Peptides against a protein of PDB entry 5JNO. Designs and how they scored, part 12

Target 1, 112 residues: chain A of PDB entry 5JNO
Amino acid sequence: MVAKFQPPPEYQLTAAELKQIVDQSLSGGDLACRLLVQLFPELFSDVDFSRGCSACGFAAKRKLESLHLQLIRNYVEVYYPSVKDTAVWQAECLPQLNDFFSRFWAQREMED

## One batch from the design tools (peptide; aimed at target 1 F44 F100)

Design b1_p14_4_s4 (made by RFdiffusion4, then SolubleMPNN; from b1_p14_4, 7 letters changed)
Fold by OpenDDE base, seed 1:
Structure b1_p14_4_s4 (fold): chain B 112 residues (1-112), chain A 14 residues (1-14)
Amino acid sequence: as target 1 above (112 residues)
Amino acid sequence: SAFDRLIQELREME
């Protein structure tokens, strides 16, 4: 038996918090992007983690990982259960997430 | 656009 996925405490949204995000969202894809910003602000940080830690030299990758996507999808499913279908998730949410994330960094690079 | 709004909100959070 496999236990149901539980988000880490840092990413556990209350019903009220999630509802607020949903109320601001125009679509499932928009909700996904808002969740991305709310849950993972570190992905949008200008801080170079490798510069902050000379000892470890670890550089944070600016990419959406499977865990990020899974967490977002789990919350989107609460109000948009159709995204439980992988085809719907890939058509409605993933492109918007990737577009939003890539455009963010593209603009940042252009401004530098 | 939705993108612009999200970018603005993100900037406000920083």
Scores: peptide ipSAE 0.315, ipTM 0.864, DockQ to the pose 0.583
OpenDDE base, seeds 2, 3, 4, 5: peptide ipSAE 0.305, 0.306, 0.313, 0.298; ipTM 0.862, 0.862, 0.864, 0.859; seed 4 fails the geometry check

Design b1_p14_5 (made by RFdiffusion4)
Pose (drawn by RFdiffusion4):
Structure b1_p14_5 (pose): chain A 97 residues (1-46, 62-112), chain P 14 residues (1-14)
Amino acid sequence: MVAKFQPPPEYQLTAAELKQIVDQSLSGGDLACRLLVQLFPELFSDRKLESLHLQLIRNYVEVYYPSVKDTAVWQAECLPQLNDFFSRFWAQREMED
Amino acid sequence: SDELHAFLEAYSAE
């Protein structure tokens, strides 16, 4: 309806790059976590799993799991898994010392 | 990083 949305260049993936991540993904939730690692490594260095970031991941995930267009599917499968992956990463880091 | 990817693989194996 309104406009063409494109992510910033630093978060743009080629179709080939997206296909490769998907090929390694076990599920939509796993794909979502792998995309979080690939797209936003700055989120893992010294939370900001904020809405624009999550929507970008969802947009990529929907290319191969179109049922994720249903917000209930996103909330049931991908979103808990992303938040638990992120929480676990940071707790692991907290515990190193 | 390698550690982050290793963490993800370990996490996905659960």

Design b1_p14_5_s1 (made by RFdiffusion4, then SolubleMPNN; from b1_p14_5, 6 letters changed)
Fold by OpenDDE base, seed 4:
Structure b1_p14_5_s1 (fold): chain B 112 residues (1-112), chain A 14 residues (1-14)
Amino acid sequence: as target 1 above (112 residues)
Amino acid sequence: SAELLAFLDEYLAR
């Protein structure tokens, strides 16, 4: 039996918070990207910040990890239950997440 | 940040 995924407390969204994001979303992929920004702003942290605090152990993450993706998927499923199907998740949400994330850092790399 | 949100909106408006 697989235990139900439980997000860490720091990544918990209330029903109201989730609804607010959903109301701004036009699709599951849209919702996924908005959740990425809302839940994991640290993934978009400036390079200067990470370099400036090497002693604190902060390391900028420039990749989406399994935990990030699973957490986003869990929330997306609330309003788009079709993403429970892995094929749907991989077709509708995952490409958008990866594309959005990569484009962000590609643009930042060009500007800095 | 404001820049991140702006980028998000721009991306999703494509």
Scores: peptide ipSAE 0.715, ipTM 0.958, DockQ to the pose 0.896
OpenDDE base, seeds 1, 2, 3, 5: peptide ipSAE 0.714, 0.713, 0.714, 0.709; ipTM 0.959, 0.959, 0.958, 0.958

Design b1_p14_5_s2 (made by RFdiffusion4, then SolubleMPNN; from b1_p14_5, 9 letters changed)
Fold by OpenDDE base, seed 4:
Structure b1_p14_5_s2 (fold): chain B 112 residues (1-112), chain A 14 residues (1-14)
Amino acid sequence: as target 1 above (112 residues)
Amino acid sequence: SSDILAFLDEYLSL
């Protein structure tokens, strides 16, 4: 028996909040990217801030970890149940998430 | 520097 995954309190979305994001989304992959930005703004932290604060030990996370992906998937499943199938998740959402995230930081590194 | 929200909009419009 596997316990149902529960997101940490800081990553809880109400039904209304999730619906708002869904209403802006055109696909599961679209929704996944929007959820990434909404749930984990720290993954897109300012480069200057990250570099400038050695004392506080802050370092921007620049990798999507399993917890991030699992949380996003859980919310996507609410409106796109097909992503419960791992093959669908890996084809429709995961590539978009990785591509979006990679392109963001690639662009920021060039502009900063 | 890029704004993540602006980037998101641009990315998803492609």
Scores: peptide ipSAE 0.646, ipTM 0.931, DockQ to the pose 0.651
OpenDDE base, seeds 1, 2, 3, 5: peptide ipSAE 0.645, 0.643, 0.645, 0.644; ipTM 0.932, 0.930, 0.931, 0.931

Design b1_p14_5_s3 (made by RFdiffusion4, then SolubleMPNN; from b1_p14_5, 8 letters changed)
Fold by OpenDDE base, seed 3:
Structure b1_p14_5_s3 (fold): chain B 112 residues (1-112), chain A 14 residues (1-14)
Amino acid sequence: as target 1 above (112 residues)
Amino acid sequence: SSEILAFLDEYLSR
């Protein structure tokens, strides 16, 4: 058996914080998108981190990684236990997360 | 920050 995923300290939500987000959510997919914004604001930043270090060429990746998705899923499961089923997660939450994230950057690219 | 929140509200209101 695999140990339950423990989020890094910087991505911890208190019960009160999570409840606040849940109260604004109408579905698991809704909650997932709100969690994405709340937990990982850096994924939506236009800050060029390479400005301070031209030699390193560092650029933040605009990608939803497995750790991001796993963390979001863990919180969604608290109020939507059905997403423990991978099929439900992939049908109700994952498509909305990807669509939301993709549309955000697609829109930003048009504005830049 | 305000940009993503505005987009979030717009997206979820669809």
Scores: peptide ipSAE 0.697, ipTM 0.953, DockQ to the pose 0.875
OpenDDE base, seeds 1, 2, 4, 5: peptide ipSAE 0.697, 0.697, 0.697, 0.693; ipTM 0.953, 0.953, 0.953, 0.953

Design b1_p14_5_s4 (made by RFdiffusion4, then SolubleMPNN; from b1_p14_5, 8 letters changed)
Fold by OpenDDE base, seed 2:
Structure b1_p14_5_s4 (fold): chain B 112 residues (1-112), chain A 14 residues (1-14)
Amino acid sequence: as target 1 above (112 residues)
Amino acid sequence: SAQIQAFLDEYLAQ
């Protein structure tokens, strides 16, 4: 038996919370982007929210890591089972996630 | 964040 992937407590969504996001989504890629913002707001900030240390030399990570993507995919699969297929995930969700994330930071860099 | 949400909405509206 393969154990079901369990997200850390801070990234655990209730059925009601997930449903709210789904109701705003028009596609799997749409849902993925909304989940990215909801689950990982720290990826859109230059400051570490855990301690807010300006003196410790913390550098914000501007990268979507495997754990982030896996967590998002797990929730997307609930309403879009087709993304269980890696080819579908790579065609429908990953390009939108990467494009959204890249455009966000590109805009921020241009404003500075 | 309101800024992130606004950006998200604008992006997904395209």
Scores: peptide ipSAE 0.671, ipTM 0.950, DockQ to the pose 0.833
OpenDDE base, seeds 1, 3, 4, 5: peptide ipSAE 0.670, 0.671, 0.671, 0.669; ipTM 0.950, 0.950, 0.950, 0.950

Design b1_p14_6 (made by RFdiffusion4)
Pose (drawn by RFdiffusion4):
Structure b1_p14_6 (pose): chain A 97 residues (1-46, 62-112), chain P 14 residues (1-14)
Amino acid sequence: MVAKFQPPPEYQLTAAELKQIVDQSLSGGDLACRLLVQLFPELFSDRKLESLHLQLIRNYVEVYYPSVKDTAVWQAECLPQLNDFFSRFWAQREMED
Amino acid sequence: SLDDLHAFLDTYSA
């Protein structure tokens, strides 16, 4: 309807790059976590799993798991897994010391 | 760093 949306260049993946991540993914949730690692490594250094970031991941995930266009599927599968992956990463880091 | 995160994710998924 309104406009062409494109992510910033630093978050743009080629179709080849996206296909490769998908090929290694076990599930839509796993894909979502792998995309979080690839697209946003700055989120893991010294939370900001904020809406624009999550939507970008969802957009990529939908290319191969179109049922994720249903918000209930996104919320049931991908979103909990992203949050739990992120929480676990940070707790693991907190515990190192 | 990226490889470690991916390894972490594999462990997490297992």

Design b1_p14_6_s1 (made by RFdiffusion4, then SolubleMPNN; from b1_p14_6, 6 letters changed)
Fold by OpenDDE base, seed 3:
Structure b1_p14_6_s1 (fold): chain B 112 residues (1-112), chain A 14 residues (1-14)
Amino acid sequence: as target 1 above (112 residues)
Amino acid sequence: MVDELLAFLDEYLA
C-alpha cells in the first residue's frame, strides 16, 4: 500500500477551511477548481522572478503538476469519495481543472 | 487575488 499523501504545511487546510470551500461547491469538479484557487494562487500569478535576480531569468511554469493534482484530489476525496476511483477523477475533476486553468491563462494572454 | 480568481471561476461555471 502507498502511504497517505502528506501535503506540505503551506498547503494544509483545516477541516473548517475545507468545509467552507465545500459549502460553496456544487460538484466535485467545482470543488477541485476552488481548491486549486485557494491552495495554489501563485499558479495564477504573472510574477516574473527574474526581476529580482538578473541571473535567474526564469519564471514559474504555468502548469498543474502531479503534486498539485494529487493534493487537490486528496481534499476532494473527503467529501466526494468516488474520486478515489481514477476513472471518476479523470472524468469529473481533472478535465475541469485543466480547462479552468487553461481558460484563465488564455484570457489573461488576450488582455495583455 | 483569491477573490478575483473565485469571481473568474464563477463566470467559468456559469
Scores: peptide ipSAE 0.629, ipTM 0.946, DockQ to the pose 0.890
OpenDDE base, seeds 1, 2, 4, 5: peptide ipSAE 0.626, 0.622, 0.625, 0.628; ipTM 0.946, 0.945, 0.946, 0.945

Design b1_p14_6_s2 (made by RFdiffusion4, then SolubleMPNN; from b1_p14_6, 8 letters changed)
Fold by OpenDDE base, seed 5:
Structure b1_p14_6_s2 (fold): chain B 112 residues (1-112), chain A 14 residues (1-14)
Amino acid sequence: as target 1 above (112 residues)
Amino acid sequence: MVQELLEFLDEYLA
């Protein structure tokens, strides 16, 4: 038996909030990206994380972690049940999430 | 911030 995933309070969306995002979405992949933006805006922060180490100036690699992806997937499943299939998730949503996120930071790297 | 990101997303999807 698998327990139902419960998002932390800071990432809990009401049905109305989720529907609002869905209404703006044209696909599961689109919805996933919108959820990424809505749930985790901090992942797009312009804050220089190299400040974490004043001595070395190391900038941590920005990446989407499993917990972020799982949370997004759980919400996407509400309106796109097919993403319960891992193959569908990996084909329809995950590549778009990664591509969108990567393009965002690639653009920022060029601006700096 | 979120609105700006959504605008970026719209550009990405266009």
Scores: peptide ipSAE 0.618, ipTM 0.944, DockQ to the pose 0.876
OpenDDE base, seeds 1, 2, 3, 4: peptide ipSAE 0.611, 0.606, 0.608, 0.611; ipTM 0.943, 0.942, 0.942, 0.943

Design b1_p14_6_s3 (made by RFdiffusion4, then SolubleMPNN; from b1_p14_6, 7 letters changed)
Fold by OpenDDE base, seed 5:
Structure b1_p14_6_s3 (fold): chain B 112 residues (1-112), chain A 14 residues (1-14)
Amino acid sequence: as target 1 above (112 residues)
Amino acid sequence: MIDELLEFLDEYLA
C-alpha cells in the first residue's frame, strides 16, 4: 500500500486555485508548465546566486529536481489521470517541462 | 513575476 502524497503547505493548492490554472491550460504539458511557474517561481529568479559565494563566485546549476516534478505530476494527475502512467508522463509532460525551463534560462544567459 | 513567466510561457507555446 502506498500512502497518498501530501504537498507541503507552501505548495498546497485548493481545488479552486488548481481549477483556475487548468482553465488556462490547453494540455497536460501546458498545465505542467503553468504549475511549475505557479508553484516554484523561485526557480526562475533573476537573483545572481553566484553572490552566494563571495570567494568563488560559483553559480549553482539551475535544474528541476525530482521533488518539483513529483509535485507537479500529482496536480496534473487530477485532470489528466493518464499521467499516472510513467510512460505518458515522460512523453507528454516531462519533455515540455525540461524544454520550457531550459529555454527560459538559455534566454537569460543570452541577455547577461 | 509570475505574470511575466506566464507571458513567457504563452510565447513558448505559440
Scores: peptide ipSAE 0.554, ipTM 0.929, DockQ to the pose 0.879
OpenDDE base, seeds 1, 2, 3, 4: peptide ipSAE 0.546, 0.546, 0.541, 0.549; ipTM 0.927, 0.928, 0.925, 0.928

Design b1_p14_6_s4 (made by RFdiffusion4, then SolubleMPNN; from b1_p14_6, 8 letters changed)
Fold by OpenDDE base, seed 5:
Structure b1_p14_6_s4 (fold): chain B 112 residues (1-112), chain A 14 residues (1-14)
Amino acid sequence: as target 1 above (112 residues)
Amino acid sequence: MIEELLEFLDEYLA
């Protein structure tokens, strides 16, 4: 038996909230990126993580983790059921998510 | 912050 995924409360969207995002989206990949921005704005923070430890100068890795992606996928499935197919998810949404996220940080790296 | 990110997204999609 497959358990139903339940997002943490801080990432729970109402039907109305999700619809607002969908109304601005032109595709599943677009929706995925908008959800990434809305759900996880902290992943785009310009905070210098090295300041968290001045002694070690640790730089946190900026990456999309499986949990982030799974949560986004669950919401995308509501309006794009085809992404239930892993092949479709990996072809239509996942590359765009990674590309968008990478381009964001690549641009920020150049500006610093 | 989110609005700025959405603007970046729009540019990305263009």
Scores: peptide ipSAE 0.600, ipTM 0.940, DockQ to the pose 0.882
OpenDDE base, seeds 1, 2, 3, 4: peptide ipSAE 0.589, 0.593, 0.588, 0.591; ipTM 0.938, 0.939, 0.937, 0.938

Design b1_p14_7 (made by RFdiffusion4)
Pose (drawn by RFdiffusion4):
Structure b1_p14_7 (pose): chain A 97 residues (1-46, 62-112), chain P 14 residues (1-14)
Amino acid sequence: MVAKFQPPPEYQLTAAELKQIVDQSLSGGDLACRLLVQLFPELFSDRKLESLHLQLIRNYVEVYYPSVKDTAVWQAECLPQLNDFFSRFWAQREMED
Amino acid sequence: SPVEELLQHLLDSH
């Protein structure tokens, strides 16, 4: 309806780059976690899993898992897995010392 | 880097 949305260049993936990540993904949730790592490594250095970030990931995930267009599927599969992956990463870091 | 190794370890544990 309204406009063409494109992510900032630094978060733009080519179709080839997206296909490669998908090929390595075990599931929609795994794809979502791999995309979090690829797109937003600054989130893992010295939470900000904020809405714009998650929506960008969801948009990529939907190219190959179109059922993720259903918010219930997003909330049942991908979103818990992203938050648990992120929580686990940070707790692991906390515990190193 | 240790951060990258940790991220890869978490991805492999899926």

Design b1_p14_7_s1 (made by RFdiffusion4, then SolubleMPNN; from b1_p14_7 with V3I H9Q H14L)
Fold by OpenDDE base, seed 4:
Structure b1_p14_7_s1 (fold): chain B 112 residues (1-112), chain A 14 residues (1-14)
Amino acid sequence: as target 1 above (112 residues)
Amino acid sequence: SPIEELLQQLLDSL
């Protein structure tokens, strides 16, 4: 028996909040990217705390981790149940997420 | 903010 995945409190979305995002989405992959932005704004922050502190070893996380992906997938499943199938998730959502995230940082690096 | 604007542009291009 596998326990149902529960998002941390800081990543909880109400039905109304989720619906608002869904209403702006054209597909499961689109929804996934919008959820990424809404749930994890810290992943798009250009603040570098390591600049002033070499000892702390802080490095901004510029990677999508398993927890991020799982949380996004859980919400996407509400409106796109087909992503419960791993093959569908990997074909329809993961490429969109990765491309979106990569494009963001590629452009930010060019502007900086 | 510039970040928010960039994100919106990217979302619009999906």
Scores: peptide ipSAE 0.702, ipTM 0.956, DockQ to the pose 0.909
OpenDDE base, seeds 1, 2, 3, 5: peptide ipSAE 0.701, 0.701, 0.702, 0.700; ipTM 0.956, 0.956, 0.956, 0.955

Design b1_p14_7_s2 (made by RFdiffusion4, then SolubleMPNN; from b1_p14_7, 4 letters changed)
Fold by OpenDDE base, seed 4:
Structure b1_p14_7_s2 (fold): chain B 112 residues (1-112), chain A 14 residues (1-14)
Amino acid sequence: as target 1 above (112 residues)
Amino acid sequence: SPIEQLLQQLLDSM
């Protein structure tokens, strides 16, 4: 038996909040990217907390981790139940998320 | 903000 995944409190969305995002979305992949932006704005921050602190070794995370992906998937499933199938998730949503995230940082690096 | 604008542009291109 696998326990139902519960998002941390800071990543909880109400039904109304989720619906608002869905209303702006054209597909499951689009919804996934919008959820990424809404749930994890810190992943798009260019703030470098390691600046001036060589000892802490802090590096901003510019990578989508399993927890991020699982949380997004859980919300996407509400309106796109087909993504419960891992093959569908990997074909329809993961590429969109990765491309979106990569494009963001590629452009930010060019502008900096 | 510039970040928000870029994100919106990327979302609009989906």
Scores: peptide ipSAE 0.674, ipTM 0.951, DockQ to the pose 0.954
OpenDDE base, seeds 1, 2, 3, 5: peptide ipSAE 0.672, 0.672, 0.673, 0.668; ipTM 0.951, 0.951, 0.951, 0.950

Design b1_p14_7_s3 (made by RFdiffusion4, then SolubleMPNN; from b1_p14_7, 6 letters changed)
Fold by OpenDDE base, seed 1:
Structure b1_p14_7_s3 (fold): chain B 112 residues (1-112), chain A 14 residues (1-14)
Amino acid sequence: as target 1 above (112 residues)
Amino acid sequence: SEIEQLLQQLLASL
């Protein structure tokens, strides 16, 4: 049997919240990037969590992990069912997500 | 914040 993907509670969007993001989006790739910002603000933070926690030594990775991408894709599919096709996801959404994320950190590095 | 400002700029450029 196939298990249903269940987002962690902190990443559960209401229908209204998702619709607000969709209303601002012009495409699936656009929606994906907006979801990235909404769901995972920690990926854009300058906060060094490892500095704040000597006990755990946790260091935030500036990386889009599979879980991030899967969560985003699941929400994008609600309004853009075509991204259920991996080829479409890889052509329309992944490049935009990667580019968006890279551009952000490139800019932050320039400001350093 | 500066981060939010940059994010909005990048989102606008999609």
Scores: peptide ipSAE 0.693, ipTM 0.955, DockQ to the pose 0.908
OpenDDE base, seeds 2, 3, 4, 5: peptide ipSAE 0.693, 0.693, 0.692, 0.692; ipTM 0.955, 0.955, 0.955, 0.955

Design b1_p14_7_s4 (made by RFdiffusion4, then SolubleMPNN; from b1_p14_7, 6 letters changed)
Fold by OpenDDE base, seed 5:
Structure b1_p14_7_s4 (fold): chain B 112 residues (1-112), chain A 14 residues (1-14)
Amino acid sequence: as target 1 above (112 residues)
Amino acid sequence: SEIEKLLQELLESF
């Protein structure tokens, strides 16, 4: 048996909060992107993560981690159970998430 | 699309 996934407290949405996001969404991919914005606003911040190292100028990777994707998928599954199928998740949600995230930063980098 | 709209809103917010 596998224990049911429990989101960390900071990413725990109530039914009402989730419903509010769902009501604004028209598809699973749309819902996934909205969840990305709502759950992880820090991924879109202009904070220079390399500020802590003035010597190396290290720039943190801007990518979606497995935990981010798993959390989003868990909530999308509530209203789109078909994404429990990995093939459906990879076809309907992952491309939208990746494109959305990459396009955001591509445009932000263009402005700088 | 809705995603394009969301992206535009996000770009304006950050």
Scores: peptide ipSAE 0.551, ipTM 0.928, DockQ to the pose 0.155
OpenDDE base, seeds 1, 2, 3, 4: peptide ipSAE 0.551, 0.538, 0.546, 0.540; ipTM 0.928, 0.925, 0.926, 0.925

Design b1_p14_8 (made by RFdiffusion4)
Pose (drawn by RFdiffusion4):
Structure b1_p14_8 (pose): chain A 97 residues (1-46, 62-112), chain P 14 residues (1-14)
Amino acid sequence: MVAKFQPPPEYQLTAAELKQIVDQSLSGGDLACRLLVQLFPELFSDRKLESLHLQLIRNYVEVYYPSVKDTAVWQAECLPQLNDFFSRFWAQREMED
Amino acid sequence: SEAQDELIEQLLES
């Protein structure tokens, strides 16, 4: 309806790059976690799993798991997995020391 | 879960 949305260049993936990540993914939720790692490594260095970031991941995930267009599917599968992956990463880091 | 944990391990090693 309104405009063409494109992510910033640093978060743009080629179709080939997206296909490769998908090929390694076990599920929509796993894909979502792998995309978080590929797209936003700055989120893992010295939370900001904020809405624009999550929507960008969802947009990529929907190319191969179109049922994720249903917000209930996103909330049931992908979103808990992303938050638990992120929480686990940071707790693991907190515990190193 | 194991595959996501492996990704976490790789991130922590980096």

Design b1_p14_8_s1 (made by RFdiffusion4, then SolubleMPNN; from b1_p14_8, 7 letters changed)
Fold by OpenDDE base, seed 4:
Structure b1_p14_8_s1 (fold): chain B 112 residues (1-112), chain A 14 residues (1-14)
Amino acid sequence: as target 1 above (112 residues)
Amino acid sequence: DAALDALIQELLEM
């Protein structure tokens, strides 16, 4: 028996908040990307504003960690239960998340 | 954030 995943308090969404994001989403992958933005705005901030180690902060902020992905997947499952299947999650959501996140930082590099 | 806004718009157009 696996314990049910519980998000940290700072990453908890109400049903209404989640529904609002879902209503704006066109697919599970799109929902995943929107959740990424809503849950983890810190991942899109510049290192210059981070208070920690610049080197480790830079690397940490530009990578999607397992905890981020687990949280996103948990919420996506509410409306797209098929992502409970790891193969579906890896095919439909992960590529879009990685692409979205990578494109963001690529564009930021051009704007700097 | 211009980059983020642009990507969100791209998602909506996809």
Scores: peptide ipSAE 0.234, ipTM 0.852, DockQ to the pose 0.162
OpenDDE base, seeds 1, 2, 3, 5: peptide ipSAE 0.230, 0.232, 0.194, 0.173; ipTM 0.850, 0.851, 0.830, 0.817; seed 1 fails the geometry check

Design b1_p14_8_s2 (made by RFdiffusion4, then SolubleMPNN; from b1_p14_8, 8 letters changed)
Fold by OpenDDE base, seed 3:
Order: structure tokens, then sequence, then C-alpha cells
Structure b1_p14_8_s2 (fold): chain B 112 residues (1-112), chain A 14 residues (1-14)
């Protein structure tokens, strides 16, 4: 058995914070994207944020790493238990995350 | 929480 992923303190959401995000979400995939922005704002900026991930360090900018995805999935599972199934996660959440993240940086590249 | 660039342009208008 694999131990449950524990987020670094910097990325720990309270129940109230998570609920607020969920209340604004329309689906598991939508929730995943919202969590991506809320948890990892440093991935959306070229500026070094003080919120350093103690687990991943200075993660490669403009890349979603396994730890990011695992953390997001853990929170999504709270309200969308179906994503515990890897097939569901890969079909409903992961494509939306990747598409959103890719579109973001594609747009930024055009603005630069 | 969010005003994060209007939640990143409302998730880039998904």
Amino acid sequence: as target 1 above (112 residues)
Amino acid sequence: MESLEKLIQELLEM
C-alpha cells in the first residue's frame, strides 16, 4: 500500500478554503484547474514567489510535475471520489489541467 | 484566495 500524499505546509488548504473553491466549481476537471491556480500561483508567474515548495523545491517553471498533480488529485477526491479511479482522473481532470496550463503559457508567449 | 488575475482570466474562458 502507498501512504497518502501529504502536501507541504505551504500547499495545505483548510476545509473552508477548499469548500470555497468547490462551490465555484462546475465539475471535477474545473475544480482541478481552480486548485492548480490556487495552490501553485508560482507556476503562473516568472516572478519568484516566497511560497517555495519544500517538497519539490524550485520546480521547473511552466511544467506540471507529479507532485503537483498528486496534490490536486487528493483535494479533488474529497468532493469527487470517482477520481480515485485512475481512469477517471485521466479522462476527466488531467486533460483539462494540461490543456489549461498549456493554453496559459501559449498566451503568455504571445504577449511577451 | 482569488482575484488571481480574475482566476486566470476565468480559467482562460473555458
Scores: peptide ipSAE 0.590, ipTM 0.926, DockQ to the pose 0.152
OpenDDE base, seeds 1, 2, 4, 5: peptide ipSAE 0.577, 0.558, 0.554, 0.574; ipTM 0.914, 0.909, 0.905, 0.921

Design b1_p14_8_s3 (made by RFdiffusion4, then SolubleMPNN; from b1_p14_8, 7 letters changed)
Fold by OpenDDE base, seed 2:
Structure b1_p14_8_s3 (fold): chain B 112 residues (1-112), chain A 14 residues (1-14)
Amino acid sequence: as target 1 above (112 residues)
Amino acid sequence: SSSLEELIQELLEM
């Protein structure tokens, strides 16, 4: 038996919190994008504040890493069990995540 | 933050 993945405390959502996000979502892909913003706001800033200091912060990494995607997928699965299938996850959620994230940074770079 | 910038402009007006 494999232990169930448990997110770090800072990324733990209650059922009520997740339900609120789901109620605003139109699809699994939309839910994934909303979770991305709410779980990892640091990915949408120029400086990463994850270490608790703006003065010693560093440039935010502009990529979605395995941990980010894993956490998002785990929550999406609660209401969209089909994303447990990797093919479904890659067809329905990943493209929307990548498109949204890329569009965000493309827009930000044009404003600078 | 306050709506996280309108949830990033409602997910960039998707």
Scores: peptide ipSAE 0.630, ipTM 0.934, DockQ to the pose 0.147
OpenDDE base, seeds 1, 3, 4, 5: peptide ipSAE 0.585, 0.588, 0.587, 0.590; ipTM 0.923, 0.924, 0.923, 0.924

Design b1_p14_8_s4 (made by RFdiffusion4, then SolubleMPNN; from b1_p14_8, 6 letters changed)
Fold by OpenDDE base, seed 1:
Structure b1_p14_8_s4 (fold): chain B 112 residues (1-112), chain A 14 residues (1-14)
Amino acid sequence: as target 1 above (112 residues)
Amino acid sequence: DAALEELIQQLLEM
């Protein structure tokens, strides 16, 4: 039995919230990128959490982790069921997510 | 904040 994935409460979207994002999206890949921004704003923050915690030495990795991708994919699947196919997810969403995220940080580095 | 949102919006439109 595969247990249904339940997102952490911090990443719960209501039907209305998800619909709002979908209405702004042109494709599954676009939706994925918009979900990335909405669900994980901390990934786009300049706040160095390592500066705030001398005890933990936590350096925020500017990487998309599997959990991030899984959560995004689960929401994308609601409106784009085809991404349940891994090949479709890897062709339509993952490249766009990676490109978007990479371009974001590349731009931020150029502003320095 | 506003600059960040603008950047994100620009990237989403690419």
Scores: peptide ipSAE 0.530, ipTM 0.916, DockQ to the pose 0.143
OpenDDE base, seeds 2, 3, 4, 5: peptide ipSAE 0.525, 0.527, 0.528, 0.522; ipTM 0.916, 0.915, 0.915, 0.915

